# Peptides against a protein of PDB entry 1MQS, part 72

Target 1, 223 residues: chain A of PDB entry 1MQS
Amino acid sequence: ILKMLFLNKDLNNNDNITTITDDIFNQQEIIWKVLILDIKSTATISSVLRVNDLLKAGITVHSLIKQDRSPLPDVPAIYFVSPTKENIDIIVNDLKSDKYSEFYINFTSSLPRNLLEDLAQQVSITGKSDKIKQVYDQYLDFIVTEPELFSLEISNAYLTLNDPKTTEEEITGLCANIADGLFNTVLTINSIPIIRAAKGGPAEIIAEKLGTKLRDFVINTNS

## One batch from the design tools (peptide; made by RFdiffusion4, then SolubleMPNN)

Design b2_p17_1_s3 (from b2_p17_1, 9 letters changed)
Fold by OpenDDE base, seed 1:
Structure b2_p17_1_s3 (fold): chain B 223 residues (1-223), chain A 17 residues (1-17)
Amino acid sequence: as target 1 above (223 residues)
Amino acid sequence: SKDLTKELKELIEKYKS
């Protein structure tokens, strides 16, 4: 799962999740991205990761695939969803509408050959195959506990960022809270990360707020 | 996990032709 969140880069699986995220946060550039889930994958993610882990991985927004999501054409997206015809159709529609800049698709289980061919056929018609950067199928059988599932439900706050009915004030407030969380993380690990944020989305807002907080902190501590 | 990227890209090219 962590590997997926870091665009399937090789990670040392022998380390604690917190250690891995901290190391990457300190040593590598963070790319802000959106995470798209379904009901099943939400439960899986909830059982393994905390909200802070998602933030450390550069996940600024996470939403359900069946929900109406705001377009973020300059923001890369990670899909972690069940290998169904319905989900494939939605992904292709998102691709067709230029919903995101790049598509990293991860299926929660083995993708059947017929669905792979269907995906390929539909993508071929769009002429936007270059936006699909990665496609993986996973084999994740995790035991979901109620407490971990609950922790991600609190993260419904991030769904607000993709709701077109959300006000600018609400978005700004939520981005500020996320930036605060990231700021606290930076202070805890005592390392300033390199942040890459796409323009025109919540990631840019968060990056700007975080940058300001870091600059202010440095000035105040040297002062 | 299995990387299907290459296979998908090949299939896409096949359907374009």
Scores: peptide ipSAE 0.652, ipTM 0.963, DockQ to the pose 0.346
Fold by OpenDDE base, seed 4:
Structure b2_p17_1_s3 (fold): chain B 223 residues (1-223), chain A 17 residues (1-17)
Amino acid sequence: as target 1 above (223 residues)
Amino acid sequence: SKDLTKELKELIEKYKS
């Protein structure tokens, strides 16, 4: 996995992940990249790597492949996704739209020949094959961590958010506090979050705030 | 892991012709 994050450069260090990332971070110029995952690969990454490890590997942002993602035309992308027709189609669409500067594609398992040919055929039509720098398939034992339920222990949060007498300012303030708590939790447990929130309510506000905080943190740590 | 880059590039060229 670390090899993938460093664009499949040979890592000759048998040290633990932290030592490897520290050594690379100190010895090499960091190339900032975006990491595109799916649900399965997210579980794998979360099981093996910490948020700090991703940052040290130059991962500035990570997103789900099926999520709407902002274009980063000057940023190389690492795809680590399942070898499915759906994912291939999305990758090709991202290529067509020049969503990223370079494409490093890593499939989580063996890519069937028919899908490889399909990928090739679709890419051939785009005329942008030069942007595809690497394609790997991997045989990974998928490590799935069990979901953990945790509470921020913010008193009366549910009541406040659902009380019709609560002002918009109060809701906004509480949402900010919740987002801060979640942010701190993410950093504390060093987990890679997939943010899921119901649309049209406080949960969405919290999710947006949390996303912003995470992005800002990454930007500030990179400056 | 298996590097499929070369194979993919070759296939792409094949489909362009």
Scores: peptide ipSAE 0.667, ipTM 0.964, DockQ to the pose 0.385
Fold by OpenDDE base, seed 5:
Structure b2_p17_1_s3 (fold): chain B 223 residues (1-223), chain A 17 residues (1-17)
Amino acid sequence: as target 1 above (223 residues)
Amino acid sequence: SKDLTKELKELIEKYKS
């Protein structure tokens, strides 16, 4: 994932994410990029990277591929999306509309031959193939075991939490809602989870709220 | 991961011709 965020350049993999991002930030000029995601890839990114990691990687804006996005014709875009006909059509439409300056396309899994040919055929008609700089398909080595409905909720929340226009009050409210959702999930599964959260971000706030809810619940059920 | 850039570019040229 980090390799993708740095336009698939070779990175020294012997260091942790923080060390890598710090070294790159200190040694190289940051190229600001837009990150385009779908529901599945949002879950992947959120599970592996912190908001600060994205910023250090030069990701200034991230959005869902199906969301209406403002043109940034002078900014390169990284797509990290599922290899589907729908996503390919959207990418091509973005290309036609000059939505971004350059296109770095990364599929979350293997791209079937028929879809590769479809992409090629559509791009050939646009006459803008030069804007496509890279195309990769990837193998996700980790499975997000979260329920689909839960994943959808987290994805929407992630975008809202990372929007610079979002107020602190909105963040607090959203974190509370997420914690409520998690709490309900825990009750449904009827098991006490181990809570792990990244430090210094919304995830920590959510974890604290969830922990409090669980503690209160246990106390109230035992009283 | 697999780099499909070259293959894509070749296919694009094929469809233009």
Scores: peptide ipSAE 0.657, ipTM 0.964, DockQ to the pose 0.370
Fold by OpenDDE base, seed 3:
Structure b2_p17_1_s3 (fold): chain B 223 residues (1-223), chain A 17 residues (1-17)
Amino acid sequence: as target 1 above (223 residues)
Amino acid sequence: SKDLTKELKELIEKYKS
């Protein structure tokens, strides 16, 4: 996984993740990248890496492949997704639209010959094959646990957030408490979350606060 | 992992011709 995040450069597998990332950081400039995942690969990444590991690897943003993503034409992208026709079509569409500067494609399992042919055929039409720098298929020998649902068990959160009598200060305070709870949960389970929130409401506030807390934590840990 | 880059590039050129 780390090898992929560093664009499949050779890494010393005898060292722990921290040592590897520190060595790379000291030896060369970090290249900032976007990481594109699907549901399965998100679980995989979360099970292996810490939040700090992604940042040390130069991952500035990570998103789901099926999610609408803003173009970052000057930023290289790492895809780590299942080898499906759907994902291939999306990657090609991203290529057509010049969504990223470079494409490093890593499939989570063996890529069937027919899909490799399809990818090649579609890319040939775009005339942008030069942007595809690497294509790998992976063989991960670990099993990801089933998705889990949990609650922070904050009393009356829904009622408070939806009560028209609730003040902005009260909403902000509650959102901060929720974000703190989520932050602690993330650290406890050593996960790297993709945060989703509806725009224009308390969920967005919570998401922003959580993101800030995670970033601050990483900065403090790396000091 | 398996590096498919070279193979893909060759196939792309094949389809361009």
Scores: peptide ipSAE 0.660, ipTM 0.964, DockQ to the pose 0.374

Design b2_p17_1_s4 (from b2_p17_1, 6 letters changed)
Fold by OpenDDE base, seed 2:
Order: sequence, then C-alpha cells, then structure tokens
Structure b2_p17_1_s4 (fold): chain B 223 residues (1-223), chain A 17 residues (1-17)
Amino acid sequence: as target 1 above (223 residues)
Amino acid sequence: VTDLTEEFKKLVEKYKE
C-alpha cells in the first residue's frame, strides 16, 4: 500500500510504516496527490495506515470514487479501487473530463482480462491515454475487520441542529466544534477518513470544515 | 501486485488501430 501511495516506487526499507514514511518525507519533497477509494479499499487503508501516514505520503485529498468530486486538473490522482466495470467507467469519465493531471490506477484485486481490455478500449477513444501513468492490480492481499464507530458525544448536537430556533451562528459554531472533534479523533487514531455527509445540511458544513482542517494540517506539517 | 501498464498501453494502441 505504501508503495502505491508513492506511485509504486521501490521502497527498499524493511522498517515499519512510520520509519519508511519519515525517511521519505525527510529525503524528498512530497508530491501532493488525490486518493480515490471505494468502500472496500477504504476499509483496507484504514486497517493499515494512519492519518499521518497518508499525509506523509502526500495524500492531501481523498474521496470515494462514486462521490461527486471537484476537478483538480493540476493534481495527480491515485485510484485504489475494486476491479469492476462500474469503477472503470468512472475512471474513464474522470479522464474524459480532465479531472486530474495524471492517473495512477491501482485495482484492489486481480483485474480480469476482459475488464483490462474494456478499460483500454474506452481510453483509446478518449485520446488521453498519456495521462494514465500506471495500471496495477492485486493490491488487496489481506482481510480487513469491520469498521469502527465513534461518537463525539457533543451534548444536544442533534437537537440543536434541528431546532428551528437555532441561529445560523449557533449552527456554524456547533459545526465547527464537531469538525474539531472529528479532526482530533482522526489524529488520535492516525487514520485519514473518507468523509461522507448528507447534502444541504449541517453535516455537509461539518464535512467541509473537517476536510479543510485535514488539508491544512497536511500542508502545515509538510511546510 | 502486477504491473499492467505496458500491457494496458499495448491494448490502447491496438484499439486505436
């Protein structure tokens, strides 16, 4: 997985993840990348890596492949997703839309020949095959446990956020507090989360704030 | 882990023809 995060460069260090990331971080400038995951790969990443590990690997933004993602045409993307027709179609669509500058595709398990051909065929039509720098498979070689559930236990958060009498300022403040709590939790567990939030409500605000905090943290840590 | 990049590129070219 670390190899993938460093664009499949050979890592000759047999030390632990922390040592490897520290060494790389200290030796060269971090290349900032977007990490695109699916549900399965998210579990995999979360089981092995901490938030700081991803940051040290240059992952500044992470998202689910099925989520709407903003274009980052100047940023390289690492895909770590299941080898499915659906994911391939999404990748191709991302390519067509010039969503990222470069595409490093890593399938979580073995890619069937027919899907490889499908990917190639679709990419050939786009004329943008040069943006696909790597295609790898068979990364998922371990089993991940069930996801963990955490609670911030912020008093009356739900009630406050749903109370029509609550002011916008109060909502904003509470969302900030929740985001801070989540941020601290992320740092504590040393795992970068994939953020999911309902649209059009406080959850979206929280997600945005948390994302910003995480990005800022990564940037500041690398500065 | 398998590097499929070269094979992929080859296939892309094949489909362009």
Scores: peptide ipSAE 0.657, ipTM 0.962, DockQ to the pose 0.371
Fold by OpenDDE base, seed 1:
Formats: C-alpha cells, sequence, structure tokens
Structure b2_p17_1_s4 (fold): chain B 223 residues (1-223), chain A 17 residues (1-17)
C-alpha cells in the first residue's frame, strides 16, 4: 500500500512505515496527490495507515470514488478501488472531464481480462491515454472485517481443499496462494504474527510455507 | 501486485486502430 502511495516506486523495505514516510517526507520533494477509494479500500487503508501517514505520503485529500469530487486538473490522482465495471466507467468519466492531471490506477484485486479490455477501449476513445500513468491490480489479498480480523478472498478454498477429487497439485497450489496472501497481509500490517495451525491438514502446510516466507524476508531485509 | 501498464497501453493502441 505504501508503495502505491509513492507511485509504485521502489521503497527500501528495511524500515518501518514511520521511518519510510519520514525519510521520504524530509528528503524528497513531496508530490501531492488525491487518493480515491471505495468502501472496501477505505476500510483497508484505515486499518493500516493513520491520517498522518497519508499526509507524509503526499496524500492531501482522499475521497470515495462515488462521491462528487471537485476537479483538480493540476493534481495527480491515485485510484485504489475494486475492479468493477462501475468503477472503470467512473475513472473514464473522470479522465474525460480532466478531473486530474495524472491517473494512477490501482485495483484492489485481480482485474479480469474483459474489464481491462473495456477500460482500454473506453480510454482509447477519449484520446487521453497519456494521462494514465499506471495500471496495477492485486493489491489486496485480504478483507478487513474487524480491526484485528482479516480474511483472504479466496473463493471456495474450503471446498477445494476438502474435495476428494482435488489433485495434490491443486492443493499445493492453493496452499501456496493462501500463504502468499497471508504473507502480503503481514507485510501490509507491518506486524509479525504468531502462527497457529491445526496439525495434519492444509493449514499446517500453509503455516510452514508462510513461516518460510517470513523467515526469508526477515533475513533478506536485515542483510 | 501486478503491473498491467504495458499491457493496458498495448490494448489502447489496438483499439485506436
Amino acid sequence: as target 1 above (223 residues)
Amino acid sequence: VTDLTEEFKKLVEKYKE
């Protein structure tokens, strides 16, 4: 998320959020940006970042995508929203109206191919494709339901893991994806969890994979 | 996280033709 706020530039991950924001705030010219969110992404941002963190990242204003927003034609905008047709249409409308100077589009989850094509098609008609600087997806691997509760958005995980017709390869793949999601969650929250998993099942596999990823990350970050 | 920028730009050009 922080990387997104800094326009997906390479950040030294060795520092805590505060140190990173302080260093950037003090050493680099702050690019003031507008952050456009939806309900889902708002919950995520609010759970991870404080208002001061946003300010230090150069976010001067944050608004909901469905809200009426004043044009700021000289200000770049970061979109952090769900990959939906509705949101795409709004982004395109904002582009048509020259609402912002630049568009950095970050979808919270995977952008379906059909929606990517739709976005591209609509943008092509506007003649303003140059204003779109970035398109990213898959930022969020989890849903924040409570301040201390996170859930991965993986469809039918339980069914897949317990279906006798599911192959070992599919199980392994799914476990890897879950571990990746959890890993990303840990990085986003910037807190190392105590891992607890039931023995003798997929949960143990996931826990082991996650543990390995975390250890590797810590070693690489401290080296 | 996946960078779709290049793919997006290619698609935009495709639809302009």
Scores: peptide ipSAE 0.661, ipTM 0.963, DockQ to the pose 0.502; fails the geometry check
Fold by OpenDDE base, seed 5:
Structure b2_p17_1_s4 (fold): chain B 223 residues (1-223), chain A 17 residues (1-17)
Amino acid sequence: as target 1 above (223 residues)
Amino acid sequence: VTDLTEEFKKLVEKYKE
């Protein structure tokens, strides 16, 4: 999975996910990417990676393939989806609409020959085959538990936070600013909310930051 | 994991013809 997130470059590291992402983050400029998932692959990703892991891998935004997604024509996209006719059609439509700058397609299981041919045929008609940089199929053997599942329901506002020129520090800073704004709002209304946010993206980061701020505030005011 | 990129590109060219 990590190899996929780094555009299938060779990763010769036997360390844990955190160490790998930290090393890569410190050594090279991160290429920010969009990750497109389906329900099945979402479960897989959530069982293996945390939101911070995705960010460190350069994934600023992730969304479901069937959801309406804002165009990010300057951002490369990684598809990690089931090898189905429906998903292939959606990918081709995204290609036609220039939704992303580059397409890295990874199927979650073996791609049947007929579907590969269908994909190729449809792409040939678009004249935009050069945007498809990679096509992979994979074999996934992961144990997925329900508590590890998270929602990819991210607002368009979160999608707009994705800028290929944006650094992780800038994203973190932006999330902190949003959390500060929400914190101030909470203080203004004098009510501590139950924080619910979409997991696996900026919303979760914002929620965590907000939660920390609120906890610190409560502790400091009661002390 | 199988890299299908080259085969895919070949097929694309085939269908353009």
Scores: peptide ipSAE 0.651, ipTM 0.959, DockQ to the pose 0.343; fails the geometry check
Fold by OpenDDE base, seed 3:
Formats: sequence, C-alpha cells, structure tokens
Structure b2_p17_1_s4 (fold): chain B 223 residues (1-223), chain A 17 residues (1-17)
Amino acid sequence: as target 1 above (223 residues)
Amino acid sequence: VTDLTEEFKKLVEKYKE
C-alpha cells in the first residue's frame, strides 16, 4: 500500500512506515496527490494507515470514486479501486474531463482481460492516454472486514477442506494458496506476525508453509 | 502486484489503429 502511495517505487520493506515516510520526505520534495478510493479500499487503507501516514505520503485529499469530486487539473491522482466496469467508466470520464493532471491506476484485485481491453479502448478514443502513467492490479489478496479480521475470499475453501472426497494433493494446493495470500498480507501490513494455528488440521499446514515463506523472505532481504 | 502499464499502452495503440 505504501508503495502505491509513492507511485510504486521500490521501498525497503524492512522499515517501519514512519521510517519510510521520513526517509522519502527528507530525500525528495513531497508530491501532493489525490487518492481515489472505493468502499473496499477505504476499509483497507483505514486498517493499515493512519491519517498522518497519508499526509506524509503526500496525500492531500482522499475521496470515494462514486462521489462528485472537484477538478484538480494540476494535481496527480492515485486510484485504488476495485476492477469493475463501473469504476473503469468513471476513471475514463475523469480522464475526459481533465479532472487531474496524471492518473496512477491501481486495482485492488486482478483485472480481467476483458476489462483491461475495455479500459484501453475507451482511453484510446479520448486521445489522452499520455495522462495515464501507471496501471497496476492485484494489490489486495484479502478483504478487510475488521481491523483485526480479514478474509482471503478463496471460494469454497471450507467445503474443499472438509469434503472427504478431496485429495491430499488438493488440500495441499489450497493450503499453499492460503499461505501465499497470508504472506502477501503480511508484506502489505509490513509486520511479521506471530503465527497461531490449531494442531492436527489444515491450519497447521498453512502455518508451516507461511512460516517457511516468512523465514525465507527475511533471510533474503537481510542478505 | 502486477504492472500492467506496458500491456495497457500496447492495447491503447492497438485500438487507435
């Protein structure tokens, strides 16, 4: 998330948010930006960042994508929104109206190919493609429901894990996917967790896999 | 996280044609 706020520049993931923001603040002039969110991304941002963190990242204004927003033609905008047709249409409309000087588009989850093509097609018609500086997706592998509770939204995970017909290979694969999602979540939050898992079930498998990933990451980043 | 910027730019050019 911090990476997004700094226009997807490489950041040292081992540093605290405060250290990162302070370092950037001291090294470069702050570029003031507008942050455009939706309901889902708002929940995520609120759970991870403080208001002061946004200010230090150069976010002067944040608003919902569906809300009426005043034009700021001299200010770059960061979009952090769900990959939906509705949001794409709004972004294109904002582009057409020259609402902002530059557009940094970050989709919260995977952008389907058809929507990518739709975005490109619409933008091509506007003749203002030069204003779109970045397009990213897959920022969030989880949904934040509460500050201390989130879901990876893996379809039918419970059913798969509890179905007696499910093979060990399928269970292992699912556990690996869950571990990957959790790992990405940890990186997003920028905090190494203490892992707690029930013994004798899939949770233990997931915990082991996650632990391995975290250890490997720490070793690789500190070398 | 996936950077789609280059792919996007290619698609934009494709549709301009």
Scores: peptide ipSAE 0.661, ipTM 0.963, DockQ to the pose 0.528

Design b2_p17_2_s1 (from b2_p17_2, 8 letters changed)
Fold by OpenDDE base, seed 4:
Structure b2_p17_2_s1 (fold): chain B 223 residues (1-223), chain A 17 residues (1-17)
Amino acid sequence: as target 1 above (223 residues)
Amino acid sequence: SREERYNAFLSKYKSLV
């Protein structure tokens, strides 16, 4: 998250949030930015950072993507939003309207190819692709509640997975969603986990899906 | 690395634009 707030510059990861923000703040290299969030990313940010941390990171204003926002044509914007068609359309509209000087787009989770293509297509039509400085998948589709604990914020996951009335399709779908969330989490922490799951249930399905995703990712990043 | 992922993503995006 901090890296995103600093336009994905390399930060020394060995320091706590406060030290990093203080060091950067003291170096007078603060670029003032607008942070645009959605409901989900707001929860994510709020779980990790304080308002003061945002200010120290150069975030002067933060707003919801669906809110009416005043144009700040001389101010760069960081979008940290879910990879949805709706959000893409809003971003493109903001681009069209020259709402901000620069656009740093960070999706909370993986942007599927079809949406990337849609974004690219829409941006190409605007002729303002130069204003989009970054499109990045942050893999932050989770909420941090306490140290070493996170939540995917999937409503009623346990109930759904254990309800005998739940269809196999529903279970499989939910398992896929969970695996995606776990995958994003793993990528965020930059540590490959040992996956352990009980056999014969949803946990195994999730583990298999996650394992596949991780393997595929490792292969694709090393190529 | 995140940077590698970023670059890969950007390269993919740029190839579409």
Scores: peptide ipSAE 0.014, ipTM 0.433, DockQ to the pose 0.073
Fold by OpenDDE base, seed 2:
Structure b2_p17_2_s1 (fold): chain B 223 residues (1-223), chain A 17 residues (1-17)
Amino acid sequence: as target 1 above (223 residues)
Amino acid sequence: SREERYNAFLSKYKSLV
């Protein structure tokens, strides 16, 4: 998240948030930016950062992507939003309207190829591709509640997984979504975990799916 | 051309991710 707020520059992850923000604030010229969020990313940001941290990162204004936002044509914008068609369309519309000077797009989770192609196509039509400075997949589809505890904030996940009326297809789909979120979390942490899960339930399904994703990722990265 | 801009954008994205 901090990396994103500093336009995806490399940061020393060994320091606490306060130290990082203080060091950058003192050593570098502050680039003032607008931060555009959605409901999910707002929760994520709020769980990790304080208002003062945002200010130190050069965030002067933050707004929801679906809210009416005033044009700031001389101000760069950071988008930190879910990878959806709706959000892509809004970003492109903002680009068309010259709402901001520069666009740093950070998706909260994996951007599918079809959406990437859609974004690229729409941007190409505008003739303003030069304003798109970054398109980044942050792999931040989680909320940190405690230093060693996080939540994917999937509504009614426990109820759905434990309701005997839930179909196998629904369970499988939900487990896949959870595994995707966990995978994104692992990539964010940049450490391969040892997976522990109870046997004979949804946790095992999730663990298997996550394990497969991690193995595939390692193989593809090393090739 | 639109196609050239599209390809340039895709190439840029791939380099950033």
Scores: peptide ipSAE 0.020, ipTM 0.583, DockQ to the pose 0.438
Fold by OpenDDE base, seed 1:
Structure b2_p17_2_s1 (fold): chain B 223 residues (1-223), chain A 17 residues (1-17)
Amino acid sequence: as target 1 above (223 residues)
Amino acid sequence: SREERYNAFLSKYKSLV
């Protein structure tokens, strides 16, 4: 998250949030930015950072993407939002309207190829592609509540997985989504976990899917 | 050109996966 707030510059990962923000605040010129969030990413940010941390990172204003936002054409904007068609269309509209000087786009999870192509096509039509400085998948679609506990904040996951009326397709789909969220969490933490799951239930399915994703990732990254 | 802008935009996309 801090890396994103500093426009994805390399930060020393060994320092705590306070040390990093204090050092940058005191030693370097602060680049003031607008932070654009959605409901999900707001929860993520709020679980990790305090308002003072945002200020020290150069975030002067933060707003929801669906809110009516005033133009700040001389101010760079950081988008940290879900990879949805709706959000893409809003970003493109903001670009067309010259709402900000620069656009640093960060998606909370992986942007599907079809949406990437759609975004690219729309941006290319505007003639303002130069204002887009970065497009990143951040893989930060989780909530940290305490050092050893996090949540994917998937509504009614337990109920859906344990409802006898839920179809196998729905269960499989939900398990895949959970596995994706866990995978993103692992990538963010930059540590490969030992996976433990109860046998004979959805947890086992999720564990298997996650294991496969991690193995595939390791193979692809090392090749 | 539109194609150049399209490609330039895609070059700015980065993903860990």
Scores: peptide ipSAE 0.362, ipTM 0.889, DockQ to the pose 0.661
Fold by OpenDDE base, seed 3:
Structure b2_p17_2_s1 (fold): chain B 223 residues (1-223), chain A 17 residues (1-17)
Amino acid sequence: as target 1 above (223 residues)
Amino acid sequence: SREERYNAFLSKYKSLV
């Protein structure tokens, strides 16, 4: 994933994310990029990277491919999306409209030959093939899982919480919903957990809300 | 030409496997 964010340059995979990003930063000026995702790839990214990791990789803005996006004609874009006809058509439309300066296209899995030919044909018609710098099959259509991991399956939670355009009110509301989901999960398991969360972000807010709910529950049930 | 652009695009495609 980090390799993709650094435009598929070779990276030392034995180093941690911080070491890699620091080394790149020290060697060359950071290139600011837009990251275009879909629902599936968002889940993949969120399972591995934090917002700070994206920032250190030079991702200034990230958005869903199906959402209306403002043109940034002087900014390169990284697409990390499923290999579908719909996504191909959107990429071509973005190319036609000069939405970005350069296009680095990464598919989550193998692009079928018929879709490759379709994409190539459409791009050739636009006359803007020079703006496409890379087309890669990444084979990153997975979510990192652990035996004790579960999901609330809230759509676009990661993007919503980490988009700089999201309002404080929206974040607070989403955090409340997540805390409710976690509370319900705890009740289902019938055990009181020790809560740990990263400090200074939404995770801390959620942890505090959850802690309050659990304390109130224990007091009210006298158990 | 269109053909040149088509071929140029295909040359940028890389599959890891």
Scores: peptide ipSAE 0.352, ipTM 0.882, DockQ to the pose 0.335

